Peptides against a protein of PDB entry 3PBP. Designs and how they scored, part 14

Target 1, 203 residues: chain A of PDB entry 3PBP
Amino acid sequence: LNEKDLNLILNKSLVMYESLDSTTDVIVKRNVIKQLQFVSKLHENWNSRFGKVDIQKEYRLAKVQGPFTINPFPGELYDYTATNIATILIDNGQNEIVCVSFDDGSLILLFKDLEMSMSWDVDNYVYNNSLVLIERVKLQREIKSLITLPEQLGKLYVISDNIIQQVNFMSWASTLSKCINESDLNPLAGLKFESKLEDIATI
Target 2, 203 residues: chain A of PDB entry 3PBP as posed
Amino acid sequence: LNEKDLNLILNKSLVMYESLDSTTDVIVKRNVIKQLQFVSKLHENWNSRFGKVDIQKEYRLAKVQGPFTINPFPGELYDYTATNIATILIDNGQNEIVCVSFDDGSLILLFKDLEMSMSWDVDNYVYNNSLVLIERVKLQREIKSLITLPEQLGKLYVISDNIIQQVNFMSWASTLSKSINESDLNPLAGLKFESKLEDIATI

## One batch from the design tools (peptide; aimed at target 1 D113 L188)

Design b1_p25_1 (made by RFdiffusion4)
Pose (drawn by RFdiffusion4):
Structure b1_p25_1 (pose): chain A 203 residues (1-203), chain P 25 residues (1-25)
Amino acid sequence: as target 2 above (203 residues)
Amino acid sequence: SSELEKVRKQLEMREKVGNYFRELH
């Protein structure tokens, strides 16, 4: 955990602690407070020279959160099954797109709009487990796998049956991160959220 | 303090971006 990232989760934790009011669900309030306490403890034991911190076994037992809401979910896909999931980096600030494969050779590019709180005990804990559809890409080929190269932002390799295709969504993803970082929604108006699809090779 | 407010604004923008995509569909 480098200094930049350590401070990022600390500040996110502080923003949520302040975001607490009385209507806030008791279980959620507990987790937000726990998250702040935990992230603060990490900050106290963080070894700056190594950029690392030890984590006790107690804090590593966490229960799953979900299911995430996928909004708006495409109606056709109710007849099909999800195959793979990938994560693609948009910028240098941990902003990402979640990618999911389906039986129909389709791809949904998702964005997480709500900040999750950390949770350890709560069963079936859902809260800000929210994803939003940005785009859908139908390759009409059998998608065997998804691959990413850390060196290339906003690009995803999709291995179909005899083709390796590259879905390139920096056309809109670059603008998306700018508005997130600049807190200005206007550049999104009119932007067509279409990814450049490109055949890389025959396999 | 300024970094905290920057993060806050980014988190609020992400919510607005999500609403933008929901309305787009």
Fold by OpenDDE base, seed 1:
Structure b1_p25_1 (fold): chain B 203 residues (1-203), chain A 25 residues (1-25)
Amino acid sequence: as target 1 above (203 residues)
Amino acid sequence: SSELEKVRKQLEMREKVGNYFRELH
């Protein structure tokens, strides 16, 4: 964690806080406020040269939210089980794609359209945990693992029993990144969300 | 303030992008 990352987290937490209104669920309000308080305190301590602040106690209270929901969920995958998950960077900023594999040999590429906060003091806290389907890639193989390389944007390596395959989605991910960063949806119009699958190595 | 606004815009755009994807399916 560096200053830039901390500032980003703080800004995200502030935006979430500012989005709260009279119609917002009380549990959500409480959770967002606690996150903002924690991040703010962390930020203050980071700027203080000497602050051994016991951040450890507050950090122990924070948990990752439960399972993500996929909306829409591909009907064909209802009978299958998710096996692996990976996050792939698509730019040098904060834009990323989530990939989930299933036991039918499918990969789904997902977009996180909502900012998910940590869970603080509520059991089974669920808020902004939705992912959106971009693309389904059918490999028809038993997927053992998903590997990403930080230096390779928009690339996912899929390891199965005897083969390593590369999924390259920069054909559309570069445009997606641009749309988000420039606040313009127009470039998405007519864009095909079709990733390139390539065999890299036999194992 | 400028950075905050940038983050706000990005988050708003992400929601719009999400809606776009939902409409494709």
Scores: peptide ipSAE 0.628, ipTM 0.949, DockQ to the pose 0.915
OpenDDE base, seeds 2, 3, 4, 5: peptide ipSAE 0.625, 0.626, 0.627, 0.626; ipTM 0.949, 0.948, 0.949, 0.949; seed 5 fails the geometry check

Design b1_p25_1_s1 (made by RFdiffusion4, then SolubleMPNN; from b1_p25_1, 12 letters changed)
Fold by OpenDDE base, seed 2:
Structure b1_p25_1_s1 (fold): chain B 203 residues (1-203), chain A 25 residues (1-25)
Amino acid sequence: as target 1 above (203 residues)
Amino acid sequence: SSEIEKVKKKLETKEKIGQFFLDRW
């Protein structure tokens, strides 16, 4: 975590807080408030020299949300089990794609369109947990693991029994990143969301 | 702050992008 990231998290938490209204569920309100309080304290106590913050014990109990929903869920995958998950950066601004593999050898690329808070007060907190389907990639082989390299934007390495393959989605992810950063969706019109699959190495 | 507004706009854009993808299926 760096100062820029912390500022971003703070600003996101503020926006989430400001989005709360009379119709918002009480549990959601509590979680968003607690997150804002935590991040605010982190920001106040941020020591840029050491990159360390003293975190109060109560905030150490925060959990990542889950499970997530996929919308739409591909009908062809109803009978299959998710095996791996990875998050792939598409730019240096923390825009990311979520990838999930299935035991049929499918990969789905997912977009996180909603901002999620951490779970602070309740077990199994679920709010804005939907992921939107971008693309389904069929590898036609068993997927053992998914690897991402931080230096390689929009690339996923898929490890199977005898092969390492690269899924490269920068063909559309660069445009997607631009659309997010510039707040302009026009470049998405007519864009093909088709990833490139390449064999990298035989094992 | 201007930074908060930028973040807000970014989040709104993401939501619209989400809808864009949903509309494609």
Scores: peptide ipSAE 0.609, ipTM 0.949, DockQ to the pose 0.900
OpenDDE base, seeds 1, 3, 4, 5: peptide ipSAE 0.606, 0.605, 0.606, 0.608; ipTM 0.948, 0.948, 0.948, 0.949

Design b1_p25_2 (made by RFdiffusion4)
Pose (drawn by RFdiffusion4):
Structure b1_p25_2 (pose): chain A 203 residues (1-203), chain P 25 residues (1-25)
Amino acid sequence: as target 2 above (203 residues)
Amino acid sequence: STEENILTEALQRKIDFEKKLQEKN
């Protein structure tokens, strides 16, 4: 955990602690407070020279959150099954797109709009477990796998049956991160959220 | 149109959160 990232989760934790009011669900309030306490403890034991911090076994037992809401979910896909999931980096600030494969050779590019709180105990804990559809890509090929190279932002390799295709969504992803970082929604108006599909090779 | 509204609203919520995060920085 480098200094930049350590401070990022601390500040996110502080923003949510302040975001607490009385209508806030009791279970959620507990987790937000626990998150702040935990991230603060990390900050206290963080070894700056190694950029690392020890984590006791107690804090590593966490229960799953979900299911995430995928909004708006495409109606055709109710007849199919999700195959793979991949994470693609958009910028240098941990901003990412979640990618999911389906039986119909389709791909949904998702964005997480709500900040999750950490949770350890709560069963079936859902809260800000929210994903939003940005785009759908139908390759009409049998998608065998998804691959990413950390060196290339906003690009995803999709291995179909005899093709390796590259879905390139930096056309709109670059603007998306700018608005997230500049707090300006206007550049999104008019932008066509279409990814550049490209055949890389025959396999 | 409905889907664009949903996307815009969701992105607005993320931008609002990031604005608070920047103020905190």
Fold by OpenDDE base, seed 5:
Structure b1_p25_2 (fold): chain B 203 residues (1-203), chain A 25 residues (1-25)
Amino acid sequence: as target 1 above (203 residues)
Amino acid sequence: STEENILTEALQRKIDFEKKLQEKN
């Protein structure tokens, strides 16, 4: 955690707070407000000289929100279990793709559209926890691990029993990035969401 | 398709959020 990261978190929390209105659920309001209070306190107590913050114990009780929902959920995966998760950067900004592997050898590539608050007020808090399904890649292998390299945008390395494979989804992720950054969804028309799979090494 | 609409709407939400976020920076 550095000052830049803290500022970003604060700004995100502020945006969430400012999005609250009369139609917002009370539980959501409480959680967003508590998160903003927490982040604000962190920012207030930030010591840039030492790169640290002092935080009260009360704020440490917040939990990460979960589980996520996938929309649409691929029916074929109802009986299978998620095994690995990875987040892949698709540009030099904040745009990311989430990848989840399953024990049937499938990979799903997901888009997270909204920021989530922590769970502060109630147990089992759920809000803005949806991920959008973009693509399913069937590897038909036991996936042992997922590896990403920060310097390689839109690339995921899948390690299975005897092979390392690269999944490259920049063919469509570049368009998504462009759409977001330019605030223009027109380039989505006719876009094919198909990743490239390449064998990298035998192990 | 339904899937395309879901993604389109999601991207729009992301765009809207990012615009607001940029105003804070």
Scores: peptide ipSAE 0.552, ipTM 0.928, DockQ to the pose 0.752
OpenDDE base, seeds 1, 2, 3, 4: peptide ipSAE 0.550, 0.548, 0.549, 0.551; ipTM 0.928, 0.928, 0.928, 0.928

Design b1_p25_2_s1 (made by RFdiffusion4, then SolubleMPNN; from b1_p25_2, 13 letters changed)
Fold by OpenDDE base, seed 5:
Structure b1_p25_2_s1 (fold): chain B 203 residues (1-203), chain A 25 residues (1-25)
Amino acid sequence: as target 1 above (203 residues)
Amino acid sequence: SEKEEILMKALQKKIEFQEKLKKVE
């Protein structure tokens, strides 16, 4: 963790705190407050002994992980089990797509509906995880792993039995990025959410 | 569609969050 990362976490925590309202879950409120307090303390003491505190565990808990809700949920996947999860950056900012694979060979591409806070009680915390379904890609293969490369925006590598495939969704993710960064949803009209699938290698 | 409406709402939330974040930074 460096100063830049800490500042980002702090700023996010501040925004999350300021966004709390009467509709926010009580547990989420408490968690956000605890996060803000913790991060603020770290920031205040960054050049002190606290600057060496390893908060990687807590930071990791702010990433997308189950359980989570998907809306709308694809009914066809009710009987299948999620096998892998990955997060893919779509721009040089903070915008990202979440991908979940299922044991039927499906990939779903998702957008975060809510900002997540760090978990302070791993055993009892109800995660603020809400995801929006964007696209379902059917590979009809056993998906072994999902790989992302930070330098490759909007690209996901899927490893199955004997093949590595690339899923490229920049065709629509670029528009999402633009919408967010420019605070304008107009470009979303008529957008087709169809990713490009390409075979990369046979293994 | 329902999916599009839900996505638009999510994007709007993200936009608002990003705008607030920019003000804090």
Scores: peptide ipSAE 0.581, ipTM 0.937, DockQ to the pose 0.704
OpenDDE base, seeds 1, 2, 3, 4: peptide ipSAE 0.578, 0.576, 0.575, 0.579; ipTM 0.936, 0.936, 0.936, 0.936

Design b1_p25_2_s2 (made by RFdiffusion4, then SolubleMPNN; from b1_p25_2, 10 letters changed)
Fold by OpenDDE base, seed 4:
Structure b1_p25_2_s2 (fold): chain B 203 residues (1-203), chain A 25 residues (1-25)
Amino acid sequence: as target 1 above (203 residues)
Amino acid sequence: MEKEEILMKALQKKIDFQKKLKEKE
């Protein structure tokens, strides 16, 4: 973790802390506070000579992982199990789409509804894992893995039996990014959330 | 509530968060 990243995490932690209110779950509050304390301590002890700060596992857990809620949840998926999860950047900032695969061969593309805090008490922590459904892509294949490339924004590679497919959602994700970055939701009007599928390779 | 409305709410939350975050930079 470099200084820039540390500052970002600190600022995020501060914003999260400042956003705590009576509606926030008690466990979430506790975790946010612990996160802020931890990051603040790291920041205080930052030594430019090291150029790096060691990160505890708690930071690594501050990512989208199960269990999570999806809203609205596709009714057709109630009886199916999530198999893979990936996060895809849609811009050079921090806007990202979450993708979850299911054992029916579906992909769901999701937007995070809540900011996630570090997990400090895994056994009792209520995860801020609320996700909003954007699109369901039906591949109808057994999805073995999801791959993302950092240099390829809004692209997801899906590995299934004997085929690699690319899911490109920049058709709508670029608009989302713009809306967020410009603080204007007007461009969402009439936007179609339809990803492009392309076969990349046979394996 | 329709999917689009839910998404709009989530995006607004993100916008608000980013604004606050920018103030910290």
Scores: peptide ipSAE 0.571, ipTM 0.936, DockQ to the pose 0.682
OpenDDE base, seeds 1, 2, 3, 5: peptide ipSAE 0.570, 0.570, 0.571, 0.571; ipTM 0.935, 0.935, 0.935, 0.935

Design b1_p25_2_s3 (made by RFdiffusion4, then SolubleMPNN; from b1_p25_2, 11 letters changed)
Fold by OpenDDE base, seed 5:
Order: structure tokens, then sequence, then C-alpha cells
Structure b1_p25_2_s3 (fold): chain B 203 residues (1-203), chain A 25 residues (1-25)
């Protein structure tokens, strides 16, 4: 963790805190407050002994994990089990797509509806994990692993039994990124959410 | 569609979040 990362976490925590209202879940409120308090203290003491505190665990818990809600839920996947999860950057900012694989060989591409807070009580925390379904990609293969490369925006590598495939969703993610960054949703009109699938290697 | 509406709502939230975040920087 460097100063830039800490500042980002602090700013995110502040924004999350300021967004709290009467409709926010009580547990979420508590977690956001705890996060802000912790990060603020860390920031205040950055050049002191506290600057050496490893907060990687807590930070990692702010990633998409655990129980989550998908909306709209793909009814076809109701009886199937999620097997892997990955997060893919779509720009050089903070925009990302979440991918979840299922044991039927499906991939779903998702957008975060809500910003997640750090988990301060792993056993009892209700994750603010609301995800929006963008696309379902049917591979009809047993998906063993999902791999992302930070330098490759909007690309996901899927490892199955005998093949590595690349899923490229920049065809629509670039527009999504633009919409967010420019605060203009008009370009979404008529956008097709269809990823490109390419075989990379046979294994 | 319902999917599009939900996505648009999520994107609006993200836009607002990013605006506020930039104000803090």
Amino acid sequence: as target 1 above (203 residues)
Amino acid sequence: SEKEKILMDALKKKIEFQKKLKEKE
C-alpha cells in the first residue's frame, strides 16, 4: 500500500460515508463508518508506525466475493453453481466488469450496482453485493479457472480441460466506460452486449 | 427492457460516485 492507494481508499470511504442515508442497510452503514474511521486513522498516521500496517486482508475483502445478488437473475442458472469469479478492468480508471462462471459452462458478465465496503466482521457481514447482468456467454465446457491480465483491458482468459479461450468484451465495455467517464448514457442506446470468443491455445 | 433499465440505474449510480470521488481528489 502506497500513499496514492491510501488516498484513493480514503476518498472512496468518504464518498461512501457521505452517501449513507435512511435507506441504507444498518450493517452497511456500520461497516462504512468503521472503514472510514480506520482509513482516516491510517492516513493521519501514515508517516508514523501506522504507516506500516498491513491492511491487505481488509482491502481484499472489499472485492466481489461471497454471496451476491444478480439482477436480473438468469433463470436458466438457478440450478447451477458458481465456480469462479474474476474482475476485469475496462479502463485506466476505476471501471470494471465482474465475471462469474457456472458449472454448466456459462459465463456471466456483470456490472457492480453498489460500491462495496471492507468487511469488518467476516462471519456476520452482509455483503452489499448487487450485480447487474450484462451478458451470458455459453461455453459448454467445464471451466477450471478464470485469468485476467491487468494490462489487457476488457479481456478474460478462460481455462477449460483442453483449451484456453479469450473473452473480449471491449466491443461494449469501451462504450460503457465512455458513458461513465463522460456522464452521458446516450451512447448506450442500441448497444449490443456481445463479447468475442477466441481460442488462444490447446492444452 | 428491464435489463437495460437496471443497467442504466447502476451506471447512474457509478457516475455519481465517480463525480463525488473526483471532487475529493
Scores: peptide ipSAE 0.569, ipTM 0.942, DockQ to the pose 0.674
OpenDDE base, seeds 1, 2, 3, 4: peptide ipSAE 0.566, 0.565, 0.565, 0.567; ipTM 0.942, 0.941, 0.942, 0.942

Design b1_p25_2_s4 (made by RFdiffusion4, then SolubleMPNN; from b1_p25_2, 9 letters changed)
Fold by OpenDDE base, seed 4:
Structure b1_p25_2_s4 (fold): chain B 203 residues (1-203), chain A 25 residues (1-25)
Amino acid sequence: as target 1 above (203 residues)
Amino acid sequence: SEKEKILMEALQKKIDFQKKLKEIE
């Protein structure tokens, strides 16, 4: 974690703190407060001479992980189990899509409904893991792994049955990015949420 | 559609969050 990253986390923590209200779960409130306290302390004690601050574990807990809720939940997946999860950047401003694979060979592309906080009480923490369904991609294969490349925005590589497939959703993700960055949702009208699938290699 | 509505709501939340974030940055 460098200074820029720390500042970002701090600012996010501040915004999250300010967003707390009576509807927020008590445990979530506690976690947000603890996060803010922790990050603030780090910021206060930041010294560039010491290099990067190691908060990798805590930062990882702020990433999308199970359990999570999906809205709307695709009924067809009710009896299936999530197998893999990945996060794909769609721009350089930290907008991202979450992808979850299921054991039926489906991929779902999701948008975070809530900002996630670090977990400070793993046993009792209520995760802010609410995700919004954007697209379901039916591969009908056993998905073994999901791979993302940081330099490739809006692209996901799926390894299944000795085949690597690329899922490219920049066709709609670029619009999402624009909407977010420009604070204008009008471009969403008529947008088709259909990703492009391409076979990349056989392995 | 319902899906679109839900997505729009989520995006709006993100927009609002980012606006607040930019105010601090």
Scores: peptide ipSAE 0.591, ipTM 0.941, DockQ to the pose 0.687
OpenDDE base, seeds 1, 2, 3, 5: peptide ipSAE 0.590, 0.586, 0.589, 0.589; ipTM 0.940, 0.940, 0.940, 0.941

## One batch from the design tools (peptide; aimed at target 1 N95 I180)

Design b1_p26_1 (made by RFdiffusion4)
Pose (drawn by RFdiffusion4):
Formats: sequence, C-alpha cells, structure tokens
Structure b1_p26_1 (pose): chain A 203 residues (1-203), chain P 26 residues (1-26)
Amino acid sequence: as target 2 above (203 residues)
Amino acid sequence: EELEKVRKQLEMREKVGNYLRELQEK
C-alpha cells in the first residue's frame, strides 16, 4: 500500500464517517465506524519505507456483500448466463469499469456509482452495492475469455472462437474520469458511449 | 483540501450514475 493509496482510503473513510446521520441504518453505521477504525489502525502501522502494512487474521475474515444492483439491466439477458468478469482501469486514480460476458456473445460495461463500506459479519449485506450500465456490446461470437494488459487503459481483449478482438472505450472513458476528477458533469452531455471494436487477429 | 476533493469526486460519481441511468432508460 503506497502513501497515495493509503491516504485515499483514509479520506474515503472520513467522508463516509461524516456522511453519518440518525436515519442511517444501524448495521451500516457500525460498518462505517469499523471501517474508519480499521483504516486508522492501518495508517498507524504502515511502514512507509516498504509501503506495506501487516494485517491480522481477525480483519481478513469477511462475509460477501451482494448481489449488486445492475441498473438498468438489459431485458434480453434474462434469457442468458453471465460468463466472465473483468476489471479495466480508466485513469490513474483507481477509477475502473466492470465488464461482464454473457451466453449471447454480449458484453455489458458497468460503472460503480456508490461507495461501498467494508463489512465482516453482516450476512447478505447490501449497501451501496450498486452498478450502473454504461454500454452493451454484442459481438455475436462465443466469448471464451476476457483479458487485460495493465499497460493499456480502457482497452479490453475479448477472445471469441477464432478471433481476438479489442474493445476500446477510451473514447468516452477518458472524458468520464475527467468529470469524476473535475466534479463537472457537463462534458458527459452528448457523448456517445460507443466503444471502438477492432479485430486484432485470427486464432 | 484532499478530503474535500475526495468528497466532491464521490458526489460526482453519484451524479454520473444518475445521468447514465436516465440516458440508458431513454
């Protein structure tokens, strides 16, 4: 955990602690407070020279959160099954897109709009487990796998049956991160959220 | 200043999510 990232999760934790009010669900309040306490303890034991911190076994037992809400979910896909999940980096600030494959050779590019709180005990804990559809890409080919290269932002390799295609969504993803970082929604108005699809090779 | 920057980024993400939902529902 480098210094930049350590401070990022600390500040996110502080923003949520302040975001607490009385209508806030008791279980959620507990987790937010626990998150702040935990992130603070990490900050106290962080070894700056190695950029690492030890984590006791106690804090590693966590229960799953979900299911995430996928809004708006495409109606056709109720007849199909999800195949793969990939994560694609948009910028240099941990902003990412979640990608999911389906039986119909389709791809949904998702965005997480709500900040999750950390949770260890709570069963079936859902809270800000929210994803939003940005785009859907139908390749009409059998998608065998999804691959990413850390060197290339906003690009995803999709291995179909005899083709390796590259879905390039930096056309809109670059603007998306700018608005997130600049807190200005206006540049999103009129942007067509269409990814450049490109055949890389025959396999 | 860093804390406020993070806050504004998190608020913007919610606004982006609302915008995208409205766009996809059209």
Fold by OpenDDE base, seed 4:
Structure b1_p26_1 (fold): chain B 203 residues (1-203), chain A 26 residues (1-26)
Amino acid sequence: as target 1 above (203 residues)
Amino acid sequence: EELEKVRKQLEMREKVGNYLRELQEK
């Protein structure tokens, strides 16, 4: 965590806070406020060497939100179980794709269109936990692990029993990135969401 | 300025998500 990251988290938390209104669920309000309070204190302490806030204590109150949902969920995967998850950055602006593998050998690439907050003081907190399906890739292999490299944007390495494969989705992810960063949806028109699969090594 | 950039990005993510959902419904 660096200052830039902290600023980003703070800004995201502020935006979430600003989105609250009279119609917002009380639990959501409480959660968003708690997150903002925590991040704000963290930010203050980051800048102030003399902050008396017990950051550790406050952090212990936070839990990772889950489970997430997928919309639309591929019907063919209904009876299968997720085996691995990875997050892949697609640019330097913190845009990312989530990948989930299933025990049938499928990969799904997902988009986080909503900001998910941490869970604060609430068990089973669920809000903005839906991910959007972008693409399904059928590998027909037992997927052992998913590996990402920070320096390689839009690339996922899939490790199976005897092979390492690379999934490269920059063909469409670059356009997504551009749309988000430039506030223009026009480049999405006609875009094909088809990733490239390449064998990298045999094990 | 940074806050505004973040706001715009979050808004665009939502729009992108909506677009993607709409594509799959067709």
Scores: peptide ipSAE 0.657, ipTM 0.949, DockQ to the pose 0.841
OpenDDE base, seeds 1, 2, 3, 5: peptide ipSAE 0.656, 0.656, 0.655, 0.655; ipTM 0.949, 0.949, 0.949, 0.949

Design b1_p26_1_s1 (made by RFdiffusion4, then SolubleMPNN; from b1_p26_1, 14 letters changed)
Fold by OpenDDE base, seed 4:
Structure b1_p26_1_s1 (fold): chain B 203 residues (1-203), chain A 26 residues (1-26)
Amino acid sequence: as target 1 above (203 residues)
Amino acid sequence: DEIEKVKKILETKKKIGEFLIERALK
């Protein structure tokens, strides 16, 4: 975590806090406030040149939010089980794609369209757990592992028993990144969300 | 203002999500 990342997290937390109103659920309010307090404290300590921030207590109280909702969920996958998950960076900033594999050999590429938060002192807390389907890639192989390399944007390596394949989605992810960073959706018009699949090596 | 930038980004992401959903339903 660097200063830039921390600032981003803080700003996101602030925006979430500002979105709270009288109609917001009490549990949501509590959770957002706790997160903001934690991040603010962390930021304060960071700026104050504290060598080590004691975040252990707060961290223990926080957990990754879930479950997630995928929209739309491919009907063909209802009877199949998710096997792997990976997050792939699409730029040098904050933008990323989530990939989930299934035991039918499918990959789904997903977009986080809402800001998610950590769960604080609440069991089964769910808020802004949205993932949006971008693309389904059918490999029809048993997927053993998903690998990403930080230096390779928009690339996912899929490992099966006998082959390593690369899924490259920069053809559309570069545009998506631009849209996000520039707050302009115009380039999405006519964009084809089709990833390139390539065999890299046999095992 | 950094906050405003973040707000815009988040709004953009939301709109992208809506776009993608609409696309998927066609």
Scores: peptide ipSAE 0.662, ipTM 0.953, DockQ to the pose 0.924
OpenDDE base, seeds 1, 2, 3, 5: peptide ipSAE 0.626, 0.658, 0.626, 0.650; ipTM 0.954, 0.953, 0.954, 0.954

Design b1_p26_1_s2 (made by RFdiffusion4, then SolubleMPNN; from b1_p26_1, 15 letters changed)
Fold by OpenDDE base, seed 1:
Structure b1_p26_1_s2 (fold): chain B 203 residues (1-203), chain A 26 residues (1-26)
Amino acid sequence: as target 1 above (203 residues)
Amino acid sequence: SEIEEVRKKLETKKGIGKFLIERMKK
């Protein structure tokens, strides 16, 4: 965590706060306000020299939200269980794709289209916890682990019993990155969300 | 401004999400 990160978090929290209106759920309002208060205080007390902050104990009562929801959830996966999760950077900013594996050997690539705040003083707080389905990749293997390399954008390495496979989705992720960074949805038109699967090594 | 850029990105991401969902309905 650095000053730039704090600024981003603060700005995100501010945007969320600004989105509140009379129709917003009271619980959401409360949570967003607490989020903003915490982040603001955190930012205020940031010591850039030492990379630390001095924050009151009361602000440390926050947790991550519960499970994500997938929209749409593939019907074929209702009977299966998620086994691994990974986050893959798609550019030099902070744009990333979430990947979840299932015990049927499927990978789903997901987009975080909404900003999720921390949960504060509400049990089972759920807001903006949905991820959007981009692509399903069927490997039909027992997936042991998912590995990403920071220097390799848009690439996911899937480790199964006897093989390492690479999933490369930069064919569409580069466009996605461009859309986000340029605030332009036009490049999405006609885009095919098909990742490249390649065997890398036998193990 | 910095915050405006963040706002734009967040809105864009939301739009992307909507797009991605809608495409599955075709």
Scores: peptide ipSAE 0.650, ipTM 0.953, DockQ to the pose 0.871
OpenDDE base, seeds 2, 3, 4, 5: peptide ipSAE 0.649, 0.647, 0.649, 0.648; ipTM 0.953, 0.953, 0.953, 0.953

Design b1_p26_1_s3 (made by RFdiffusion4, then SolubleMPNN; from b1_p26_1, 16 letters changed)
Fold by OpenDDE base, seed 4:
Structure b1_p26_1_s3 (fold): chain B 203 residues (1-203), chain A 26 residues (1-26)
Amino acid sequence: as target 1 above (203 residues)
Amino acid sequence: SEVEEVKKKLETKKKVGEFLIKRMLE
């Protein structure tokens, strides 16, 4: 965690807080407020060398939200189990694609279209927990591991028993990144979301 | 401001999501 990352988290938390209104669920309000309070304290401590804030208790209360939903969920995968998950950077601006593998050998590439907060002292907290399906890649192999390299944007390495394959989705992810960063969706029109699969090495 | 920039980005992401969903359903 660096200053830039912390600032981003703070700003996201502020945006979430500002989105609260009289119609917002009480649980959501409480959760968002707690997160903002924590992040604010953390930010304050970060910016002030002399400021000491006890954040240990609050930190212990934070947990990853779950469960998640995929929209739309491929019907063919209803009977299969997720095996691996990876997050792949598509630019230097913290835009990411989430990849989930299934035991049928499928990969789904997912987009985080909504900001998800951490869960704070709430069991089974669910808010903005959906991910958007971009592409399904059928490898038809038993996927053992998913590997990403920070210096390789938009690339995912899939390890099976006998082969390492690279999934390269920069053909569309570069455009997606541009759209997000420039707040212009026009380039998405007609874009094909088809990743390139390449064999890298045999095992 | 930084907050406004982040807000804009988040709104864009939301719209991207809507686009992607619509695309998939077509």
Scores: peptide ipSAE 0.610, ipTM 0.946, DockQ to the pose 0.877
OpenDDE base, seeds 1, 2, 3, 5: peptide ipSAE 0.605, 0.610, 0.609, 0.602; ipTM 0.945, 0.946, 0.946, 0.945

